# Designs tried in a protein design run: peptides against a protein of PDB entry 4KTY. Part 9

Target 1, 266 residues: chain A of PDB entry 4KTY
Amino acid sequence: YVLNDIGVIFYGEVNDIKTRSWSYGQFEDGILDTCLYVMDRAQMDLSGRGNPIKVSRVGSAMVNAKDDEGVLVGSWDNIYAYGVPPSAWTGSVDILLEYRSSENPVRYGQCWVFAGVFNTFLRCLGIPARIVTNYFSAHDNDANLQMDIFLEEDGNVNSKLTKDSVWNYHCWNEAWMTRPDLPVGFGGWQAVDSTPQENSDGMYRCGPASVQAIKHGHVCFQFDAPFVFAEVNSDLIYITAKKDGTHVVENVDATHIGKLIVTKQI

## One batch from the design tools (peptide; aimed at target 1 C111 D164 H170)

Design b1_p10_4_s4 (made by RFdiffusion4, then SolubleMPNN; from b1_p10_4, 3 letters changed)
Fold by OpenDDE base, seed 2:
Structure b1_p10_4_s4 (fold): chain B 266 residues (1-266), chain A 10 residues (1-10)
Amino acid sequence: as target 1 above (266 residues)
Amino acid sequence: SVPEIPLLNE
């Protein structure tokens, strides 16, 4: 998890799983320097740089360009002017070296690119890390731990009312660390996500959230456990918005979200 | 074919 410089990222759909190779390149020339530069840009206190909790949280914020002119600009509109399409990247090295050279955010990334670069950052700094792909990944935008899908009376989705969303797949990272800030037993793998999805206490960042805590429903544990819990275990609530303004729950699907979570084992 | 980029399910 630290020594592997080439990995596999899972993507596609749950019934048609695909894989892509990704070069992490954490040992390549200039990469460690760039990771240190990222922490310098974040104005990270030197005393915190040895703490994987702080490092992973800062990395989660800094791998995306939001808030702090971090590494990658996300784009999902299929128009990638003035940059590289997310699908054209094959590894982290070119992205990180471009960031270091230009001192400006690199265009463009999507979830697997964010996860790939973040994986390099973590591994480069000696934090065991892996990429995780969640199929049918929920994006809860109102922190209610459910996906509210509003329907018109004809059964079509009301996109204006529906703010929550479900990705066919989403990639994030798990980082291995002790969690002395949590009760005993909630160390080990921690979910961290650098794809800018939700604001977490003033910044677009996510985690570290204890995988064990989430697995056992402990959403009160820092950081961002409710959001990560929702990504993997939200119920879909189908609500018909009537013309008179009333809402009627038509159906609840407790099995759709998080159908499959996969990662490379080695 | 399955798209390379993630897509929202609606």
Scores: peptide ipSAE 0.181, ipTM 0.805, DockQ to the pose 0.212
OpenDDE base, seeds 1, 3, 4, 5: peptide ipSAE 0.025, 0.023, 0.021, 0.027; ipTM 0.677, 0.664, 0.668, 0.718

Design b1_p10_5 (made by RFdiffusion4)
Pose (drawn by RFdiffusion4):
Structure b1_p10_5 (pose): chain A 261 residues (1-241, 247-266), chain P 10 residues (1-10)
Amino acid sequence: YVLNDIGVIFYGEVNDIKTRSWSYGQFEDGILDTCLYVMDRAQMDLSGRGNPIKVSRVGSAMVNAKDDEGVLVGSWDNIYAYGVPPSAWTGSVDILLEYRSSENPVRYGQCWVFAGVFNTFLRCLGIPARIVTNYFSAHDNDANLQMDIFLEEDGNVNSKLTKDSVWNYHCWNEAWMTRPDLPVGFGGWQAVDSTPQENSDGMYRCGPASVQAIKHGHVCFQFDAPFVFAEVNSDLIYITAHVVENVDATHIGKLIVTKQI
Amino acid sequence: QHLVPFPAPS
């Protein structure tokens, strides 16, 4: 989780698992300096840089270009003007070195690309890290920790009212650290996510959220545990527009995986 | 990566 500069990112379906190799390249010339430049650009106070909680949270904001001209711009537009389609990248190095050289956000990326770059950032600084893949990953848009699916009278999905969504898969990172800001028992792996989905305190960032706290539903502990809980375990609520029609308690988060040791 | 449709209610 620190010294391996190559990895595997899982994607596809639960019974049709695909792998994408990834070069983290945290030891390549220019990368460590690039990681320091990322924190400088985020105007991160130097006095907090010894705190992995802070470093990881800043990283989750700065790896994406929203709000702060950070590293990577997301796109699903099937055009990708003036850049590289997200699927063309095979590692983090070119992205990070281009960012340092051009001093401009790099185009383009999707969830595994954000996760790959963020993983490079963490391991390069010495924070143990790994990439996790969540199949049928929920995106909760109204912060009620459930998927609200509004139905028309005919029983079809009302696409105007329905805002929540589900991904075929989503990838984020886990960073290893103690959590002196939380009660004992909630250190270890922390979920951190640099793919923009929901604002957290006015910026697109997410985490560190204690995985142990998410497991037992103690999502009151900072940061962004409710959103991460909703990604892995929200119920689907079918609502006829208001009458609750049905509840699907098993659809979300069918499987979560990471590369073996 | 893409969005998947919601399954029909059982």

Design b1_p10_5_s1 (made by RFdiffusion4, then SolubleMPNN; from b1_p10_5, 4 letters changed)
Fold by OpenDDE base, seed 1:
Structure b1_p10_5_s1 (fold): chain B 266 residues (1-266), chain A 10 residues (1-10)
Amino acid sequence: as target 1 above (266 residues)
Amino acid sequence: QHKLPFPKPK
């Protein structure tokens, strides 16, 4: 999880799973220096740089350009006129070296690009890390741990009434560390995500969230456990808005989200 | 990567 410099990222559809090779290049010239530069740009105290909890959280923020002029600009509009299309990247090295050289965010990334660069960052700094792909990945926008789906009177979905959404797939990272800030048993793999999805305490970042805690339904522990839980376990809640302003739950689907979670072994 | 429409209720 630290020594491998080439990986495989799962993507595509749940019924048509695809794999993409990704070169992490954590041992290439200038890459470690760039990772240190990223922490410098984040103005991270030297005392925190030995703490994988702090490092992974800072990395989660800095791999995306939002808030802090971090590494990658996300784009999902299929235009990509002012940079490189997300699908054209084959590894982290070119992205990180461009960032170091230009000192400006690199265009463009989507989830697997963010995850690839973040994986390099973590591994460069000696943190065991892997990429995880979740098919039918929920994006809970209102932090209620469910997908709110509003129905018209005719029973059809009104997609404009909810901010919640579902990705065909989403990639994030898991980083291995102890969690002395959590109860015993919640160390090990921690979910961290650099794709800018939701604000977490003032920045677009996510994690580290204890995978063990989430698996056991404990979302009360820092950081961002509710959001990560929702990505993999949100129920679809079908709601009819009545004329009197009341909401009635018409249906619940607990099987739609998180159909498959995949990660490469070592 | 793209967003999926919500399914119709069963």
Scores: peptide ipSAE 0.648, ipTM 0.953, DockQ to the pose 0.898
OpenDDE base, seeds 2, 3, 4, 5: peptide ipSAE 0.604, 0.024, 0.548, 0.564; ipTM 0.939, 0.677, 0.930, 0.929

Design b1_p10_5_s2 (made by RFdiffusion4, then SolubleMPNN; from b1_p10_5, 4 letters changed)
Fold by OpenDDE base, seed 1:
Parts: structure tokens; sequence; C-alpha cells
Structure b1_p10_5_s2 (fold): chain B 266 residues (1-266), chain A 10 residues (1-10)
């Protein structure tokens, strides 16, 4: 999880799973220096740089360009005229070296690019890390741990009435660390995500969230456990708005989200 | 990566 510099990332559709190779290149010239530079740009105190909790949280913020002129600009519009299409990247090295050289965010990334670069960052700094892919990954936009789906009177979905959405797939990272800030048993793998999805205490970042805590339904622990829980376990809540302004739950589907979670085992 | 439409209720 630290020494392997080439990986496989799962993507595509749940019924047509695809894999792509990704070169992490954590041992390539200039990459460690760039990771240190990223922490410098984050103005991270030296005292925190030995703490994987702080490092992974800072990394989740800095691998995306939002808020802090971090590494990657995300784009999902299929128009990538001012940079490199996300699918053209084959590894982290070119991205990180471009960032270090230009001192400006690199265009463009999507989830697997963010996850790939973040994986390099973590591994460079001695944090065991892996990429996970979740198919039918929920994006809970209102922090209620469910997908709110509004129905018209005819029973059809009105997609304009909800901010919630579902990705065909989404990639994030898991980082291995102790969590002395949490109860015993909630160390180990921690979910961290650098893809800019939601604001977390003032910045687009996510984690570290204890995988064990989430698996046992404990979403009260820092950081961002509710969001990560929702990505893999949100129920679809079908809601009809009545004329009097009240909302009535018509149906619940607990099987739609998180159909498959995959990670490469080394 | 792209968003999926919500399914119709069962």
Amino acid sequence: as target 1 above (266 residues)
Amino acid sequence: QHYLPFPKPK
C-alpha cells in the first residue's frame, strides 16, 4: 500500500466494470518534493505534518483546486479546451510536476484523477493508501443521509426539485492510520476524498472518516462520516408534494445506492 | 463519470 507505484482503478458501469492502470510514481524525482510543496501551500504547521489525520485532511483539500489553489481543477462538461481531458491522464507524476512548475492548478480531473493524485500524495508521505470505487454512489447535497426524489402527481420523477444525485461510479481513497481521537476500534482504514463534492467546515474536503465506524452505523465521529455513509448507504426516498405544502413519502428503496464497492487488494 | 437518472418508484 506504500511501495506499489502502479495501480488499477475500477470505473465504468456496475454491469460493465472496467479497469484502468494508474502510475502513482511516488518514488519519481520531484514527487516527494511536490508533496511537501503542497503542504507548504496549505500553510500546514510543521507540528501537524507527522499526524496522518491532519495530513490526510489537508491532502483531501489541497488535491482539489477549490478554496486554496490546490492541485486539480475538476470538470464534467466534456469540454476541456483549456487543459487536458481527465481521461488522458495515465498517472500522477505529470500532474504533480506541472503543479510544482506552474504553481497553478492543473486542468482537468474527475474522481479517478483526484483519487490517483491523492493516493500518490498519501503514499509519498508514508501513509498506506488505496483507491476504492463505489458504483451507484450517492451525492447527498442536503446532509440528511438520504436521496430525496420528488414525484409529480402522475407519479413521474421531477429531477429539478432535488439537489441530490447519483454517480454511475465514484472513486475515493482509504488511508490506514490510528485514530486516537476516536473510540477504540475505529482506527484502520479511513475514507478520504479529494474530489470536490461538498463543503466540510469551510472547505471542499472529506475525511478521514472511520470505515469501521461507518460500517457499524456510527456517523457521529469526525470527519464527514455522514457524507461518506450517504455515498454508500443512502435510501431513495420518493416524496409527493401535496397541495397544502406537506410532503408524503410514497416509497423507499434501500437497494439502489452502493451496489458494489471495489478496491484492489495488494 | 456521470450522473444517473433516478428510477421510477416500484
Scores: peptide ipSAE 0.608, ipTM 0.944, DockQ to the pose 0.897
OpenDDE base, seeds 2, 3, 4, 5: peptide ipSAE 0.022, 0.587, 0.025, 0.029; ipTM 0.672, 0.934, 0.672, 0.689

Design b1_p10_5_s3 (made by RFdiffusion4, then SolubleMPNN; from b1_p10_5, 4 letters changed)
Fold by OpenDDE base, seed 5:
Structure b1_p10_5_s3 (fold): chain B 266 residues (1-266), chain A 10 residues (1-10)
Amino acid sequence: as target 1 above (266 residues)
Amino acid sequence: QHTLPFPKPK
């Protein structure tokens, strides 16, 4: 989880799982320097740089360009005219070195690119890390731990009212660390995500959230446990918006989200 | 167009 410089990222559909090789290159020339530069740009104090909790949280913020001119600009518009299409990247090295050289965010990334670069960042700094792919991954926009899907009376989705969304797949990272800030037993793998999805206390970042806490429904634990919990365990709530302005729950699906979570083993 | 399929809303 630290020494491997080549990995596999899972993507595609739950019924058609695909894999892509990704070169992390954490030992390549200039990569460690770039990781330090990232922390410098974050204005991270020296004492925090030895704390994997702080490092992973800062990393989750800085690997995306939002808020702080971090490493990668996300784009999902299928244009990518002013940079490299997300699918063209094959590893982290070129991205990180471009960031270090230009001192400007690199265009463009999507979830697996964010996860790949973040994995390099974590491993480069000695934090065991892996990429996780969640199929049918929920994005809870209002932090109510459910996916509210609003329907018109004809059954079509009301895009105005529906703010929550479900990705066919989403990639994020798990980082291994102790969590002295949490009760005993909630160390180990921590979910961290650098894809800009939700604002967490003023910045687009996510985690570290204890995987064990999530598994046991402890969403009160820092950081961003409710969001991560929702990604893997939200109920789909289908709500019909009536012409009279009333909302009626038509159906609840508790099995759709998080159908499969995949990560490469040792 | 792109060599890899992108994640998309479902």
Scores: peptide ipSAE 0.034, ipTM 0.705, DockQ to the pose 0.091
OpenDDE base, seeds 1, 2, 3, 4: peptide ipSAE 0.024, 0.026, 0.023, 0.025; ipTM 0.657, 0.683, 0.663, 0.687

Design b1_p10_5_s4 (made by RFdiffusion4, then SolubleMPNN; from b1_p10_5, 6 letters changed)
Fold by OpenDDE base, seed 1:
Structure b1_p10_5_s4 (fold): chain B 266 residues (1-266), chain A 10 residues (1-10)
Amino acid sequence: as target 1 above (266 residues)
Amino acid sequence: MYQIPFPKPK
């Protein structure tokens, strides 16, 4: 999980799974220096650079350009007029070297690009890391661990009343580390995500969230466990708004989100 | 990647 410099990223549809190769290039010239530069741009104290918890959290913030002029600008508008379309990237090296050279965010990325670059960052710094893909990945926008779906009186969905959404797929990373800040048993793989989705304590970042904790329903532990839990386990809650302003739950679907989670084995 | 519509209630 550190040595391999070429990987496979799963994407597409749950019923039509696709793979794309990605060159991480953590051993290529200038890449380590660029990763150190990223931490410098984050103004990360030297004392924290040996802590994978702090490093992965800083990385999740800095791989996206939001808040801190980090590495990648996300775009989903299908135009990409001022840069490279996300699908054109084949690896992390060109992105990281462009960032180092220009000292400006690189355009453009989507989840697998963020995950690819973040994977390089983690591996380059000696943190075992892998990319995971979640099909039917929920984006909980109001931090209630569910997908709120509002129905009209006729029973049809009103898509304008909810801020929650579902991605056909989403990619993020898992990083291997001990978690002395958590109870025993919650070390190991930690979910971290550099795709800018939600604000976490002041900036767009996510994790590290203990995979073991999430798997066992423990979302009270830092960092961002509720959000990651919701991505893979949110129930669809169908709500009818009554004329008196009350909300009535009409239906619950616990099978729609997180249909498949895939990661490549070494 | 793209956002998918919510399914109709069962």
Scores: peptide ipSAE 0.566, ipTM 0.945, DockQ to the pose 0.884
OpenDDE base, seeds 2, 3, 4, 5: peptide ipSAE 0.291, 0.285, 0.270, 0.292; ipTM 0.841, 0.837, 0.825, 0.837

Design b1_p10_6 (made by RFdiffusion4)
Pose (drawn by RFdiffusion4):
Structure b1_p10_6 (pose): chain A 261 residues (1-241, 247-266), chain P 10 residues (1-10)
Amino acid sequence: YVLNDIGVIFYGEVNDIKTRSWSYGQFEDGILDTCLYVMDRAQMDLSGRGNPIKVSRVGSAMVNAKDDEGVLVGSWDNIYAYGVPPSAWTGSVDILLEYRSSENPVRYGQCWVFAGVFNTFLRCLGIPARIVTNYFSAHDNDANLQMDIFLEEDGNVNSKLTKDSVWNYHCWNEAWMTRPDLPVGFGGWQAVDSTPQENSDGMYRCGPASVQAIKHGHVCFQFDAPFVFAEVNSDLIYITAHVVENVDATHIGKLIVTKQI
Amino acid sequence: EHLIPFPSPS
């Protein structure tokens, strides 16, 4: 989780698992300096850089280009003007070195690309880290921790009213650290996510959210535990437009995996 | 990575 500079990112389906190799390249010339440059650009106060909670949260904001001209621009537009399609990248090095050289956000990325770059950032600085993949990953748009699926009278999905969504898969990172800001028992792995989905305190960032706190549903503990809980375990609520028609308690988060040791 | 349709209610 610190010294391995290559890895595997899982994707596809639960009974059709695909792998994508990834070069983290945290030891390559120019990368460590690039990680420091990322924190400088985020205008991160130097006095907080010894705190992995702060470093990881800044990283979750700065790895994406939204709000702060950070590292990577997301796209699903099937065109990818003036850049590289997200699927073309095979590691983090070219992205990070291009960012340092050009001093401009790099185009383009999707969830595994954000996760790969963020993983490089964490391991390079010495924060143990890994990439996790969540199959059937919920995206909660109204912060009620459930998927609200609105149906027309005919029983079909009303695409105008329905805003929540589900991904075939989504990847984020876990960072290892104590949580002196939380009661004892909530350190260890913290979910951190640099892929923009929902604002957290006015910026696209997510975490660190204690995985242990998410497991027992104690999502009151900072940061962004409710959103992460919703990604892995929100119920699907079918609502006819308002009458609750049905509840699917098993659809979301069928499987979560990471590379074996 | 892509969005998937919601399943029909049982």

Design b1_p10_6_s1 (made by RFdiffusion4, then SolubleMPNN; from b1_p10_6, 4 letters changed)
Fold by OpenDDE base, seed 1:
Structure b1_p10_6_s1 (fold): chain B 266 residues (1-266), chain A 10 residues (1-10)
Amino acid sequence: as target 1 above (266 residues)
Amino acid sequence: MHKIPFPKPK
């Protein structure tokens, strides 16, 4: 999880799984220097740079450009006129070296690009890391651990009221570390995500969230466990908004989200 | 990656 400089990222549809090769290049010239530069740009104290909890959290913030002029600008509108289309990237090296050279965010990324660059960052700093792909990945917009689907009286989805959404797939990272800040048993793999999805205590970042804690339904532990839990396990709640302003739950679907979670073994 | 529509309820 540290030595491999080439990986495979799963993407596509749950019924048509695809793989993409990604060069992490954590041993290439200038990459370690760039990772240190990223932490410098984050104004990270030297005392924290040996703590994988702090490093992974800072990395999740800095790999995206939001808030802090971090590495990558995300774009999902299929218009990439001022940079490189996300699908054109084949690895982390060109992105990180461009960032170091220009000292400006690099355009553009989507989840697998964010995950690829973040994986390089983690591995470069000696943190075991892997990429995880979740098919039918929920995006909980209001932090209530469920997908709130508002229906018209005729049964059609009200797109204006429905804020939550589902990705066909989403990629994030898992980083291996001890969690002395959590109860015993919640170390090991920690979910971290650099794709800018939701604000976490003032910044677009996510994690580290204990995978073991989430697996056992514990979402009370730092950081961002509710959001990660929702990505993989939220129920669909179909709500009819009556004309009188009342809401009625019509249906619940506990099987739609997180149909498949895939990660590569080293 | 792209957003997918919610399925219609039964």
Scores: peptide ipSAE 0.584, ipTM 0.939, DockQ to the pose 0.919
OpenDDE base, seeds 2, 3, 4, 5: peptide ipSAE 0.571, 0.569, 0.583, 0.578; ipTM 0.937, 0.937, 0.942, 0.939

Design b1_p10_6_s2 (made by RFdiffusion4, then SolubleMPNN; from b1_p10_6, 5 letters changed)
Fold by OpenDDE base, seed 1:
Structure b1_p10_6_s2 (fold): chain B 266 residues (1-266), chain A 10 residues (1-10)
Amino acid sequence: as target 1 above (266 residues)
Amino acid sequence: MEKIPFPKPK
């Protein structure tokens, strides 16, 4: 989880799983220096740089360009005129070295690119890390732990009212660390995500969230456990908005989200 | 990665 410099990232569809190789290159020249530079750009205190909780949280913020001129600019509109299409990247090294050289965010990334670069960052700093892919990954945008699907009276989805959404797949990272800030048993793998999805206490970042806590339904522990929980376990709530303004729950589907979660074991 | 539509309710 630290020594391997080449990995496999799962993507595609749940019924047509695909893999792509990714070169992390944490031992390549200039990469460690760039990771330190990232922490410098974040203005991270030296005293915190030895704390994997702080490092992983800062990394989740800094690997995306939002808020802090971090490493990668995300794009999902299939227009990549001012940079490199996300699918063209094959590893973290070129991205990180470009960032270090230009001192400007690199264009463009999507979830697996963010996860790949973040994995390099974590491993480079001695934090065991892996990439996780979740198929049918929920994007809860109102922090209520469910997918709110608003229906017209005729049963069609009201796209204006329905703000939550589902990715065919989403990639994030898990980082191994102790969590002395949490109760005993909630150390180990921690979910962290650098893909800019939701604001967390003022910044686009996510985690570290205890995988064990989430697995057992404990979403009260820092950081961002509710969001990560929703990604893998939210129910679909079908709500009919009546003309009189009332909302009626028509159906609940507890099986749609998080159909498969996979990671490469090292 | 792509956003996918919600399934039709039963």
Scores: peptide ipSAE 0.509, ipTM 0.928, DockQ to the pose 0.941
OpenDDE base, seeds 2, 3, 4, 5: peptide ipSAE 0.093, 0.496, 0.045, 0.121; ipTM 0.790, 0.924, 0.753, 0.813

Design b1_p10_6_s3 (made by RFdiffusion4, then SolubleMPNN; from b1_p10_6, 5 letters changed)
Fold by OpenDDE base, seed 1:
Structure b1_p10_6_s3 (fold): chain B 266 residues (1-266), chain A 10 residues (1-10)
Amino acid sequence: as target 1 above (266 residues)
Amino acid sequence: MHVIDFPKPK
């Protein structure tokens, strides 16, 4: 989880799983220096740089360009005129070295690119890390732990009212660390995500969230456990908005989200 | 990655 410099990232559809190789290159020239530079750009105190909790949280913020001129600019509109299409990247090295050289965010990334670069960052700094792919990954945008699907009276989805969405797949990272800030038993793998999805206490970042806590339904523990929980376990709540303004729950689907979660074991 | 449509309610 630290020594491997080449990995496999799962993507595609749940019924047509695909893999792509990714070169992390944490031992390549200039990469460690770039990771330190990232922490410098984040203005991270030296005293915190030995704390994997702080490092992983800072990394989740800095691997995306939002808020802090971090490493990668995300794009999902299939227009990549001012950079490199996300699918063209094959590893972290070129991205990180470009960032270090230009001192400007690199265009463009999507979830697996963010996860790949973040994995390099974590491993480079001695934090065991892996990439996780979740198929049918929920995006809860109002922090209520469910997918609110608003329907017209005819049964069609009201796109204006429906704010939550589901990705065909989403990639994030798990980082191994102790969590002395949490009760005993909630150390180990921690979910961290650098893809800019939701604001967390003022910044686009996510985690570290205890995988064990989430697995057992404990979403009260820092950081961002509710969001990560929703990604893998939220129910679909079908709500009919009546013309009189009332909302009626028509159906609940507890099986749609998080159909498969996979990671490469090292 | 892309956003998928919600399944039609049964």
Scores: peptide ipSAE 0.506, ipTM 0.920, DockQ to the pose 0.926
OpenDDE base, seeds 2, 3, 4, 5: peptide ipSAE 0.035, 0.500, 0.430, 0.021; ipTM 0.668, 0.917, 0.874, 0.661

Design b1_p10_6_s4 (made by RFdiffusion4, then SolubleMPNN; from b1_p10_6, 4 letters changed)
Fold by OpenDDE base, seed 1:
Structure b1_p10_6_s4 (fold): chain B 266 residues (1-266), chain A 10 residues (1-10)
Amino acid sequence: as target 1 above (266 residues)
Amino acid sequence: QHVIPFPKPK
């Protein structure tokens, strides 16, 4: 989880799983220096740089360009005229070295690119890390731990009324660390995500969230456990808005989200 | 990566 410099990332559809190789290159020349530079750009205190909780949280913020001129600019509109299409990247090294050289965000990334670069960052700093892919990954936009689906009177879905969405797949990272800030048993793998999805206490970042806590339904522990929980376990709530302004739950689907979660074992 | 539409209710 630290020594491997080449990995496999799962993507595609749940019924047509695909894999792509990714070169992390944490031992390549200039990469460690770039990771330190990232922490410098974040203005991270030296005293915090030995704390994997702080490092992973800062990394989740800095691997995306939002808020802090971090490493990668995301794009999902299939328009990549001012940079490199996300699918063209084959590893983290070129991205990180470009960032270090230009001192400007690199264009463009999607979830696996963010996860790949973040994995390099974590491993480079000695934090065991892996990439996780979740198929049918929920994006809870209103922090209610469910997918709100609004129905018209005829029973059809009105996609314009909900802010929630589902990715065909989404990639994030898990980082191994102790969590002395949490109760005993909630150390180990922690979910962290650098793809800019939701604001967390003022910045686009996510985690570390205890995988064990989430697995057992404990979403009260820092950081961003509710969001990560929702990504893998949100129920679809079908709601009909009545003319009198009342909302009626017509159906609940607890099987749609998080159909498959996969990671490469090292 | 892309957003998929919600399924019709059963």
Scores: peptide ipSAE 0.613, ipTM 0.948, DockQ to the pose 0.896
OpenDDE base, seeds 2, 3, 4, 5: peptide ipSAE 0.591, 0.587, 0.558, 0.585; ipTM 0.940, 0.939, 0.936, 0.940

Design b1_p10_7 (made by RFdiffusion4)
Pose (drawn by RFdiffusion4):
Structure b1_p10_7 (pose): chain A 261 residues (1-241, 247-266), chain P 10 residues (1-10)
Amino acid sequence: YVLNDIGVIFYGEVNDIKTRSWSYGQFEDGILDTCLYVMDRAQMDLSGRGNPIKVSRVGSAMVNAKDDEGVLVGSWDNIYAYGVPPSAWTGSVDILLEYRSSENPVRYGQCWVFAGVFNTFLRCLGIPARIVTNYFSAHDNDANLQMDIFLEEDGNVNSKLTKDSVWNYHCWNEAWMTRPDLPVGFGGWQAVDSTPQENSDGMYRCGPASVQAIKHGHVCFQFDAPFVFAEVNSDLIYITAHVVENVDATHIGKLIVTKQI
Amino acid sequence: ATPAIALRDP
């Protein structure tokens, strides 16, 4: 989780798992300096840089280009003007070195690309890290920790009212650290996510959220545990437009995986 | 029958 500079990112379906190799390249010339440049550009106060909670949270904001001209711009537009389609990248090095050289956000990326770059950032600085993949990952748009699916009278999905969504898969990172800001028992792996989905305190960032706190539903502990809980375990609520029609308690988060040791 | 939810590509 620190010294391996290559990895595997899982994607596809639960019974049709695909793998994508990834070069983290945290030891390549220019990368460590690039990680420092990322924190400089985030205007991160130097006095907080010894705190992995802070480093990881800044990283989750600065790996994406929204709000702060950070590292990577997301796109699903099937055009990818003036850049590289997200699927063309095979590692983090070219992205990070281009960012340092051009001093401009790099185009383009999707969830595994954000996760790969963020993983490089964490391991390069010495924060143990890994990439996790969540199949049927929920995106909660109204912060009620459930998927609200509105139905027309005919029973079809009302696409105007329905804002929540579900991904075939989503990838984020886990960073290893104590959590002196939380009661004992909630350190270890922290979910951190640099793919923009929902604002957290006015910026696109997410985490660190204690995985242990998410497991027992103690999502009151900072940061962004409710959103992460909703990604892995929200119920689907079918609502006819208001009458609750049905509840699917098993659809979300069918499987979560990471590369074996 | 409850409709299947549409999934998004990542």

